# Peptides against a protein of PDB entry 8BZL: the designs that were tried, part 47

Target 1, 228 residues: chain A of PDB entry 8BZL
Amino acid sequence: SYDRAITVFSPDGHLFQVEYAQEAVKKGSTAVGVRGRDIVVLGVEKKSVAKLQDERTVRKICALDDNVCMAFAGLTADARIVINRARVECQSHRLTVEDPVTVEYITRYIASLKQRYTQSNGRRPFGISALIVGFDFDGTPRLYQTDPSGTYHAWKANAIGRGAKSVREFLEKNYTDEAIETDDLTIKLVIKALLEVVQSGGKNIELAVMRRDQSLKILNPEEIEKYV
Target 2, 242 residues: chain B of PDB entry 8BZL
Amino acid sequence: SRRYDSRTTIFSPEGRLYQVEYAMEAIGHAGTCLGILANDGVLLAAERRNIHKLLDEVFFSEKIYKLNEDMACSVAGITSDANVLTNELRLIAQRYLLQYQEPIPCEQLVTALCDIKQAYTQFGGKRPFGVSLLYIGWDKHYGFQLYQSDPSGNYGGWKATCIGNNSAAAVSMLKQDYKEGEMTLKSALALAIKVLNKTMDVSKLSAEKVEIATLTRENGKTVIRVLKQKEVEQLIKKHEEE

## One batch from the design tools (peptide; aimed at target 2 S152)

Design b1_p16_3 (made by RFdiffusion4)
Pose (drawn by RFdiffusion4):
Structure b1_p16_3 (pose): chain A 225 residues (1-47, 50-199, 201-228), chain B 238 residues (1-200, 205-242), chain P 16 residues (1-16); non-standard residues A62 YCM
Amino acid sequence: SYDRAITVFSPDGHLFQVEYAQEAVKKGSTAVGVRGRDIVVLGVEKKAKLQDERTVRKICALDDNVCMAFAGLTADARIVINRARVECQSHRLTVEDPVTVEYITRYIASLKQRYTQSNGRRPFGISALIVGFDFDGTPRLYQTDPSGTYHAWKANAIGRGAKSVREFLEKNYTDEAIETDDLTIKLVIKALLEVVQGGKNIELAVMRRDQSLKILNPEEIEKYV
Amino acid sequence: SRRYDSRTTIFSPEGRLYQVEYAMEAIGHAGTCLGILANDGVLLAAERRNIHKLLDEVFFSEKIYKLNEDMACSVAGITSDANVLTNELRLIAQRYLLQYQEPIPCEQLVTALCDIKQAYTQFGGKRPFGVSLLYIGWDKHYGFQLYQSDPSGNYGGWKATCIGNNSAAAVSMLKQDYKEGEMTLKSALALAIKVLNKTMLSAEKVEIATLTRENGKTVIRVLKQKEVEQLIKKHEEE
Amino acid sequence: EELLTEIRKQLLEKES
């Protein structure tokens, strides 16, 4: 089989294929995640008439208690999502507990890292925001990128214009903004309206404590706009 | 040998996949192919690129392939690659039927093939398949459906779409004329002739298939030349 | 492969 080293070091210690994978993420639609007091919210920018909206979604459930949003190569994302879904079931089988948000984040990150050091393969061209609750009810938000690095965040953005949205969230992520569920959803819509020039071209999802993923209707989003 | 390896599965500096993009260029030079969803069925309209006089026409179709009892598809791009992929689609549909004893839902069949196409872009060092496919079908979950896939493995559901030559012009005509939720098969057939009329008119140059439900059973039929010649006459009056 | 097919089948049933 094909054994070419694709990801290699360059002078100065750069891994060019990873950096190029990060460029693919920037070409992706904006995704925003906010961790609230008792709620986590994900929002994504949408790119069209005659298209079935159900089939092209950027927010996916990995397990009953964990879901994710992504930016970058949509085909690479389907592969990572299905790999994480299989791992969530393997964990329930072996430990008899649902996966912690951190556990599945670590798994997705290590999978991505393996694709930066394996022969015959290019890195995954996606970043992911992963949200959910732990056993003790603690809300979580994590980010993964193509290098395999992962971190926890109060709020974050990935994809096109993520720097601008991040700077908005830094100034606006306060206790008042995450005091209630309505204001938590509102902060995500405001963060997206910063780069989407729009309001009717946004998808949004909410996850509450042990209540599973709820995707909001267009009519419910129009009320906030 | 590193010298002769063209490295088909790497990123460009901008995060692009050049082989995928070049494959999409090949599809843009293929025969026009479009699909339209309606309340009572789904259709595929295709430009025949085999319009030579000395051809025999031994099959019931040239560009439209039955995948299982409830599904058909059409292709744009490298014909040989399309043969490999359509054979694999039939195998996936039969593997699912064997396992669950029920037909494969349409989206599950598209996802399964797209995973194969995505793998060719990430590992193995091989060129990708130069094929875009339109899928038409019916399942108990979402009824009549239309899907499109491209060489990278991406797919999407559409009420109407077009692939191949002059597809951008065709998508424009569909946005203007397609009445969302009010289309019948007869009106969708009229719109298909209208679209192919601009982007290309003769019955020998076109191929039309329809998918409908009759007595709880799916019917996939290629329209005879007589029915196509009558549809072409009915449009010229407009 | 079978596990993944089953997960996809269950997700589709929940959506429909």

Design b1_p16_3_s1 (made by RFdiffusion4, then SolubleMPNN; from b1_p16_3, 10 letters changed)
Fold by OpenDDE base, seed 4:
Structure b1_p16_3_s1 (fold): chain B 228 residues (1-228), chain C 242 residues (1-242), chain A 16 residues (1-16)
Amino acid sequence: as target 1 above (228 residues)
Amino acid sequence: as target 2 above (242 residues)
Amino acid sequence: DSLLEDLRLQELQAEA
């Protein structure tokens, strides 16, 4: 029955609206995150930017703060709400605590926000999963994943969206200390992982790199092609 | 339990928001709206379906709304929903101007409305807005701009796009004929007429059935102008002669 | 089959 305006438990203990939101995520463009030694890398499948669409408005990787960025899979409009709230929280934290957020802190904030939308009457879950990467103030690279339920975990590497299974299988086989020994190798690993599900090479990949004490860098297609 | 909670947009078992999809389907039956970005301006062209002799003179286009001095929009879908959203756009723009003493950036206005649209897909007792919008504008950050938004609260920037009836066919034609970097407002107007002539469900394109607005810059000011019927007739005539 | 179990960081989530 679509008449339920609330996420409720089934007799079997399932939260159907959360499960269905997870299905929405599985239909989203694939995103991958990898934590290297001194680098974090996010890659996203570019849906064929419609001819005549402005690419700047189709960006799926965004900064939350100077030290944190996020990729998502699922409903773009839902993601925008989460991103905006996370950005506000990052700024608020800087003002109140006088330090940037840790990657875990902002992930927990996002997760808590999502969880509230699974329990509040008159709200549906967010139809997004997110990969959140960045550096803590001590220079430690971090990667977290969160889902529509509000759960979150720390990862060395992970993937979300429609191709996530294939990408994860690739990462399980190929993520080694040798594969992340250098920044370039880490970037190459992400690209190779995405190429398991993305056709036509660098043109269909959005790639973002954050190094220790550096700002988020979005790679251009030519830079990506150098790693292919 | 509030009686209206039963109408909350929820996920299907397949992870779909059917109420949003149904709103988009409804928009597909609405009058066609086109937007084209040029180097020297941006335009909206919209189908007029309601040509009644007894309608008071539409001072400003029935389907094209001025939002502020630097932005306008066109709507495909439910007129009442359009009126609510266009009013909200005006209020957002005005509040920004009052607060910051400068015009709101185009994309920021679009995103503010899109967040409202999204909220109507997520909060209980609300239905999605049954409208898509095209936005044209100018700001100091990006110059001339064209945006499209849908009932989900998703949006994108475009060089040319179409919403409403036969939008897919229109977009295909725009993709074929749009010359990136070489598009003048004059050529954009001609392209708009060409596309409308092929996509409107009319035997013959007439100026009474088309509304066109242009946004240009003159002497450091934005000028939003609705073309006169005679001007549109001339564009149609020129197209027929080619 | 816990997907990416080997790639999961067993970091003690700081108990809030």
Scores: peptide ipSAE 0.027, ipTM 0.608, DockQ to the pose 0.019
OpenDDE base, seeds 1, 2, 3, 5: peptide ipSAE 0.000, 0.009, 0.009, 0.026; ipTM 0.527, 0.613, 0.612, 0.607; seed 3 fails the geometry check

Design b1_p16_3_s2 (made by RFdiffusion4, then SolubleMPNN; from b1_p16_3, 9 letters changed)
Fold by OpenDDE base, seed 5:
Structure b1_p16_3_s2 (fold): chain B 228 residues (1-228), chain C 242 residues (1-242), chain A 16 residues (1-16)
Amino acid sequence: as target 1 above (228 residues)
Amino acid sequence: as target 2 above (242 residues)
Amino acid sequence: DELLEQLRLEELEREA
């Protein structure tokens, strides 16, 4: 019965459902994350919103907690489940440990959740990759990526989704200490990286910035255009 | 045939657990991990495959994990599965310490995880972990120890062994060069470099592609150390000069 | 993971 999606090994040792979930991610809108000195920046490709669709309803960047935010590529519905669980965990951690989560902690939580969905009967992998950024309590900026398999790594900069390869190649060339010396330069780096795959300039970019000891700020299109 | 491939809990007509075998196949394609037991210590040597410029240097080790003060492990296979298992190892070790007020014996920790692995091969609705582990440790019962475990939940103690890519060839080389009773940690390190140089699918071994950890005893305490890149470079250079 | 929890409970019961 097709009804029980089971992630099983192929004869050659592959988990096809995980690989197919990764293909779903590759079809997703591009997201980029960059860690600066005292800033973390997320950028996401905006899909052309249908004329009648409320632009406010399609956010690809979301807060998990006051100190952590996430962008994703892949299935939006899957992302919602992960985001909700992550938010609950962040709140639970605050209640039980009396401190906010570290970015690594919540990333590991999300990664573990994803992994479990690759090993549980009747469940398919999540069709999402995520960039998770924020600040640890000590004020250290962090960037993590996780994929459908439940792997996670810390990054200086990374990209996910359809244009991830091109964006990553750009970042590998252009991410330097000089390029992230200031908050504005870091923001500019993210915008430039995203413009490698986004044709229509600042109008098609969603940008979020979290500075040290500040809340998540989503930049307006006009603010983005100042960096372009 | 396909029906047996899709379920972890079903034997083939031939008595084979195909999902376990396929998990082992996945491990065969993973980066090489080597373990060598010496008289004065134990080491793990692992292939580093993910060398990305944009990785945050916070990754002290890609494939070698400290479990507690007396044990470390290396993993070959699916990274996400490895993360789950290494976390479980840490939890088991911590719970034991809290309960008994002493560190968990090395073999007991290995066995506890192996029972979990086995359960994932026997209970419905689960797949095997696509991970083999090498464990290094010290305890008061057996001293320095090296163990290997696979997706089936089987484990064994070893003087030297290898998992992952080209593991069979590596084991053959280890059998030839390992001298029982005469193995110093220094000699073990040299042997590890020699074997990795031959078994890794690279033209030249570079320090950036190799992680090495040593476990020793100093002043009645276990010391787990990951070698610095410069130290690994020196080992490689020394091997090239011999 | 429900299975891991069960196994943990079984281990705790064996040690108890």
Scores: peptide ipSAE 0.006, ipTM 0.509, DockQ to the pose 0.015
OpenDDE base, seeds 1, 2, 3, 4: peptide ipSAE 0.015, 0.000, 0.000, 0.026; ipTM 0.605, 0.501, 0.515, 0.609; seeds 1, 2, 3, 4 fail the geometry check

Design b1_p16_3_s3 (made by RFdiffusion4, then SolubleMPNN; from b1_p16_3, 11 letters changed)
Fold by OpenDDE base, seed 3:
Structure b1_p16_3_s3 (fold): chain B 228 residues (1-228), chain C 242 residues (1-242), chain A 16 residues (1-16)
Amino acid sequence: as target 1 above (228 residues)
Amino acid sequence: as target 2 above (242 residues)
Amino acid sequence: DSLLEQLRLEELKREA
């Protein structure tokens, strides 16, 4: 029967399909997130946009709501499903609770969705990790990460995808209170972190910033080059 | 490895969806289809492989499908899968029109189908669709558009692209000859013939083996036209004279 | 403990 549980425990207690989904994430383009004092920053490695491809359709950073945005690593089609579900939930929350979601709330929603796909018969795990950033209604900046298993944690800074190890090592060394003292320094930190794995500078970086009480802003290549 | 080939689409130990990759490989053996975006229109050109003399006059393009008044697509891959997906596209477009009393935006239609494709890669008891599509369209938001989608449910917008047999070579030629911002529909048609002539495994390109559709705007309306064989012959002849 | 674990621990302390 094709309806057999796709994700099952191994004798040693591993969920192989979840682990293999994590390998799919590791093949994804690198994404980095950093929480500053009054800013959250997402950066993504741009794969060289194929000549003749419309750059508009190659987005790895998306808004979930006015106060929340997400970057992902792994399967783009899987990510689209998660993004759509999250957006619907954000709108539903505004309608039912009359307040925007907290970053933790929407992260938990996404995590729960992912977890269900690890346990439900006839479903494979999502081949994505996500960095979810934004501001809570009290103005607190937040950064969360989710993985294919449906786990989630809060971070000051983190990275996902193929270059994540190198980027994380950089962040571990360079993330200090002084390094995030200003918005510009925080942006610079993200760019420097991505440059550990991206060779051709600002042209191959997508960068998005969300400042307190401001909407998501995607920086253009010229703006990125000013920080390099 | 073989265990992952025989079951529902699951991840390999390396994080690969082999059933999706195999579907993409199958598409690589399908007839060539290319799309080119111009300033004044967009076109699809597709290889017609089934030229059976006994086929009743193909009144309708075998590989190019009108989806609605503002969009058309071409398919590379399994014909039966293509028929299902093209029908679904038409249904989605029609439901949207009925619900909102306006045509569905091009990218939204593409996305809706891509979500279906993705689902067939994630849900048990399903195999990926063995089909890639090129979409051409016009909407009030972005004007003329060209999209490509694959069995994974990924899609992208393009100025020019190719799917099916020899697609990599075709894309390389398109990259060389495509002039951004200067492409007219006329020049796009000439480019399409040039690329097909080089990528099709035929000694001489003939009009019977090529389907071409153009999408233009006339008097504030979208016009989707399949070129007549005589028109294609003229394009081929012109190319041979150059 | 990896610095990542430290960063996580510090954030856990802040959420607590």
Scores: peptide ipSAE 0.028, ipTM 0.613, DockQ to the pose 0.017
OpenDDE base, seeds 1, 2, 4, 5: peptide ipSAE 0.019, 0.005, 0.010, 0.014; ipTM 0.610, 0.494, 0.508, 0.508; seed 2 fails the geometry check

Design b1_p16_3_s4 (made by RFdiffusion4, then SolubleMPNN; from b1_p16_3, 7 letters changed)
Fold by OpenDDE base, seed 3:
Structure b1_p16_3_s4 (fold): chain B 228 residues (1-228), chain C 242 residues (1-242), chain A 16 residues (1-16)
Amino acid sequence: as target 1 above (228 residues)
Amino acid sequence: as target 2 above (242 residues)
Amino acid sequence: DELLEELRRQELEREA
């Protein structure tokens, strides 16, 4: 039945449900990703944790595997579905191929998943964009972005969500080889970029760092304040 | 646009899921449910709206459901939807216990149901569940816990929260009176009565209109207890005397 | 409910 087609082309060739899903992403908290020389950094705007909410349950940065992590903007419940599927794929790949996924591989998997939800009858697009960072087995740091359409690209630095435009403008001006020369400078760059859109300083930032041959580290507020 | 009010949950031009928002609106008209985390336990307090004299005095909690030995939930919204979801929670918990020979961690049970809720917002031919839940539980990982979930499949952990009718006002009161780190179960019960007395759309709070369950640890076991009507009456009386 | 059954199936497959 034609009545089940949710994502269809308009007469002018637009996929309105994909465009509207992108609007949902723009309402999401800001996330930023930066690729350094030997480090990848994700930062997210903490929505003011409602008084009496447990901060543990409001994390927006998650590990997909030991060598890959993800931040997102948009619908949190949609993101959880994508994260869970990506984690399963990472583990499956380790078992079948006997190597960790490349950051590109898992990005492509997520992108393909999103794309299928734009084309499958009776499904709406995912209302999320994602920043996916990590290290390939050769030690190369990578940053990718995906959107609701299933498109993906590699980036040196990028941002998604409400403040993405301002953060990107900042990164375009300030992302230099000198600005990412050290791990600490790279972390500072991410914090400065988020501070363009986040009010009240380091208390409203979630920051995660992955260094070469190291696991994902989520920085505590005190650690973040050292970089401010 | 009325076009986005279709049976299938789709995005509006503004990126909104109206069917999910409408489900949340429906929950706003449901009976009030409160959850409060204390140092020595966690509680649920819920408005009972269906007081039928002919309901068998079986401690049938209209709004509070035991999920397993370590968890309970309270529901605000469509009763039929609530029954489906609470049964699913029990099945998930039992399956986990059988597979791993230990109780399911609280957050994992909440997440599993939230993934189901989310699916009903994304797959065609389905409507969102018109239900929000409060979960109380204990596990070896995090101790006493309180969670809230909504029709979107979002969830969060809380020290205190409210769903259903006048939930915003209730949350405001909880924020004012909740003492972080100093909350006893006794003080939490008193706070629950205080908040319900102000937020329930009733002229006078009565024990017949309130269900309260507590979850505690005794001798290394979780104890879930629904308060007797007399106990609730005593709590109400104490509040009226203060 | 076909979706609930499918979700249960998927959960069982993850646990297997």
Scores: peptide ipSAE 0.020, ipTM 0.630, DockQ to the pose 0.068
OpenDDE base, seeds 1, 2, 4, 5: peptide ipSAE 0.019, 0.014, 0.008, 0.016; ipTM 0.623, 0.507, 0.621, 0.616; seed 4 fails the geometry check

Design b1_p16_4 (made by RFdiffusion4)
Pose (drawn by RFdiffusion4):
Structure b1_p16_4 (pose): chain A 225 residues (1-47, 50-199, 201-228), chain B 238 residues (1-200, 205-242), chain P 16 residues (1-16); non-standard residues A62 YCM
Amino acid sequence: SYDRAITVFSPDGHLFQVEYAQEAVKKGSTAVGVRGRDIVVLGVEKKAKLQDERTVRKICALDDNVCMAFAGLTADARIVINRARVECQSHRLTVEDPVTVEYITRYIASLKQRYTQSNGRRPFGISALIVGFDFDGTPRLYQTDPSGTYHAWKANAIGRGAKSVREFLEKNYTDEAIETDDLTIKLVIKALLEVVQGGKNIELAVMRRDQSLKILNPEEIEKYV
Amino acid sequence: SRRYDSRTTIFSPEGRLYQVEYAMEAIGHAGTCLGILANDGVLLAAERRNIHKLLDEVFFSEKIYKLNEDMACSVAGITSDANVLTNELRLIAQRYLLQYQEPIPCEQLVTALCDIKQAYTQFGGKRPFGVSLLYIGWDKHYGFQLYQSDPSGNYGGWKATCIGNNSAAAVSMLKQDYKEGEMTLKSALALAIKVLNKTMLSAEKVEIATLTRENGKTVIRVLKQKEVEQLIKKHEEE
Amino acid sequence: SQEYFSPEGEVMTTHE
C-alpha cells in the first residue's frame, strides 16, 4: 500500500501539511460555542434556495450527552464524526458509563494527531467545537484542531472570521451574559451577527443538563433577531 | 519512487485539494444532467452524449442506472469511473437488504458511497473518481428524495439541481421557475424540457426517467421516444 | 505508473 511520508518537517520546524489543513478550516463557515451556567450553545453560519436544509447541517450529535460543531472540509468532518460515534459506543460497552466530554475530545484529538504522523495520509482539514455535560453536571466546551491540540474554553469560535468573533466574545463573555438561558443563546447570535452580514442564515442548537440536543426552529430564531 | 509520485492526496498552500478541483473541471465538460423533485415523484433528465448515427442503442438507458427497487441515479464525468461507482452502489444496497431485510434509505446509500470517494482524497495516493451523481429515490422515512454527490465525497439534498455542462445556467432557470411544494410530475417534466432547451432540441438527444409510487410499490420507467417527442411539441407551443 | 488529473480535467499518466 501507499507509504509516502506526507506530513514532514520543514526548515524552522514547520509541519506544512498541518498548516495547510488549518487554512482549510479558515475557509469553513463560522462556528461559535458558549458554555453557560447550566446550558451549552452552538451556532453556525450557513452558506441557498432549492436545497434541503436537513441534509447539510454542521451541528451533529456524537452521543446522547455529547455533540459537536465543525469548520473545514465537510467530507473529512463526516469521517471524524462517525469515528467518534463508534468510540462513544465502545466506551459505554467497556466502562458502562457515558463518555465524558473530555474523553471523546481526547479521542478525536489523538485521531487527528495520528493523521499528522502516519504514512500515506494527509491531515484532517477540520476544527471541532465539542460540548456537553459530565456525570456531575458540569458544562463543558472543548476545541480540537488539525494538529490534534485540544483545550477547554468558556467560549470560542472557529472558521471564517473566527479571530473577529473571538475578540467580540472576549469583551462580551461575562457573568451577566451567561446569567440565563435566553441571554446565553443571545450572545451566540450576537457573536455570529458580527461576521454574518444575515440573521436568517444561521443554524443554532442548545444542550441542557441530561435533556439531549434540541435544534431550534427558524421561527424561534426569528424571535431573537 | 518519490520522483514519479504526483502526490494526489495532499493539501495545497491554501488548503485546497487540487485533484478534486481538476476532477470537478472534468464534470463541467460532461453531458448536462438534472433532477427535479415533485409531490408525486422525482425525475432525471440527461443529455445523451452518444448522438452518432451509427450507434445501435442496445440498453434501455445510457446514463440512467437502477440501483435497487426504490432508487435510480444518473452521472456526469468519466464514464468508466461511473461504472465502478454504480456497481458499488448496487452492492451496498444489497448488503443493507441482506442485513436488515429492508431497503436501504436513500441518504444512507449516498453516505456510504461518499465515504469511498472521501477515502480516495485522503490516502492511497490514487487519483479520485471524476464523477458527480444525481440520485432519485423513495423511502419510508422521507418519501421522494433527490441527492447530489461530487468527487470529494460531499453530498446534499435538493428539490432541483443540475450537474455537468451549463449547470450554472440551469440552476438559475430552476430558481426562477420551480414552485416549491406545488410541483407535479407533469409540470416538472415541462420545466425539465424548458431547462434542457436553453442549456443545450431532439428526442434522440435527451433521456428522461421518472420515479413514482403505485400500489405501495416503486415504479422506475424510462420514457419512450414517443412520449418525449410529444413533450417537445408541447413546449414549442409555449 | 500513476494516474492524475490535469488542470483541464483530463486523465494523465506518469511512468517510472

Design b1_p16_4_s1 (made by RFdiffusion4, then SolubleMPNN; from b1_p16_4, 5 letters changed)
Fold by OpenDDE base, seed 4:
Structure b1_p16_4_s1 (fold): chain B 228 residues (1-228), chain C 242 residues (1-242), chain A 16 residues (1-16)
Amino acid sequence: as target 1 above (228 residues)
Amino acid sequence: as target 2 above (242 residues)
Amino acid sequence: SQEYYSPEGEVKTIYD
């Protein structure tokens, strides 16, 4: 059966395992990314953390380097592998090239890694999509998305996961130059976008911001409520 | 059915990894293991199913394993898989100690094993490990800790959790009775007995069927001990009197 | 390994 073969095309040219991996992504918690003028913002839907779960161990937004952050949707264990590889590459790049990676570079690296897992015999695709944000050394904010196939594109704003369609529709309507004119407005846009799919307001949102020449900042619930 | 030809764990049309789910199903039939985090310690409580009179009592624990001086784990699932994973945990911890001349942080040990588990869900020719683990430990970074990992390679930190048979019911009970910030090791032990009494498919809870280990700090050192049968009997008796 | 899980969580081999 073509649907069970990892590296075999269907008669109509489909890689079913890649498509099915994309279905795994759609089951993941929603993540949103927005590029502002001098800020990049990532927001994720907090799954109702089980009352007895340590929130510290549930990280959906992580730093890959000082200038790059990543959010993902899909299989958490798969994401951990990708994140670790990306972090190593970021450090390696600093050592070999003596400059931090560009956001495009590390995205391409991740995309290439994913692509190899779609073509290698005996390996299933990664069941994750990722939003990768950060700043290039020239200070340009960047947002990229990658999917299980290893494709990647640059975006002004995008969303992945279960609520991605609704969030994207919201962003398509509301992403304007005016809406991202300030850092605060950009943050507000992300929160509003997530609220399209998150019912319980600011308590179920994790938000991270990266400003030019600044490190990743994860907003606390109180800070998020100021924007709601 | 050809659907299970799993030389490689593959995605279903719905994006599910059935081999991982089936591995988790196997764990659901295993003996119950509980973990509870307290302010002054952390504990594991596990059901003993194989009470064979001929088993040499030298077997320190059926389900609870010391990993190093600061960590222990409990396992639910396929015994052979559990043995492999617990051995790997010990090796990872030892290699870290040798390399860095300090004990491995608890979460790093958990993550290292979880990466192995994940690999067995992604690479061909391998089946997922049919094992879930509870980890208890202490380190200088986060103090007392409780973690749970499953066949997928996912893990999380917990204040209290359960794996194995009737784990869902146990977790529900823990959610009801666990008092955040007020949990002493003594109260945690009582809670463990309470939950096990309700979740184990036994008419009467006996000390022979329960294994309990505690991890505490004494004089700046981690102490891991398995409770003696008499101590467990006292806990059960106390519960019956309430 | 040619081992796999049944829906019931039993480990099976292709040669079983």
Scores: peptide ipSAE 0.294, ipTM 0.775, DockQ to the pose 0.579
OpenDDE base, seeds 1, 2, 3, 5: peptide ipSAE 0.031, 0.030, 0.017, 0.237; ipTM 0.700, 0.522, 0.711, 0.690; seed 1 fails the geometry check

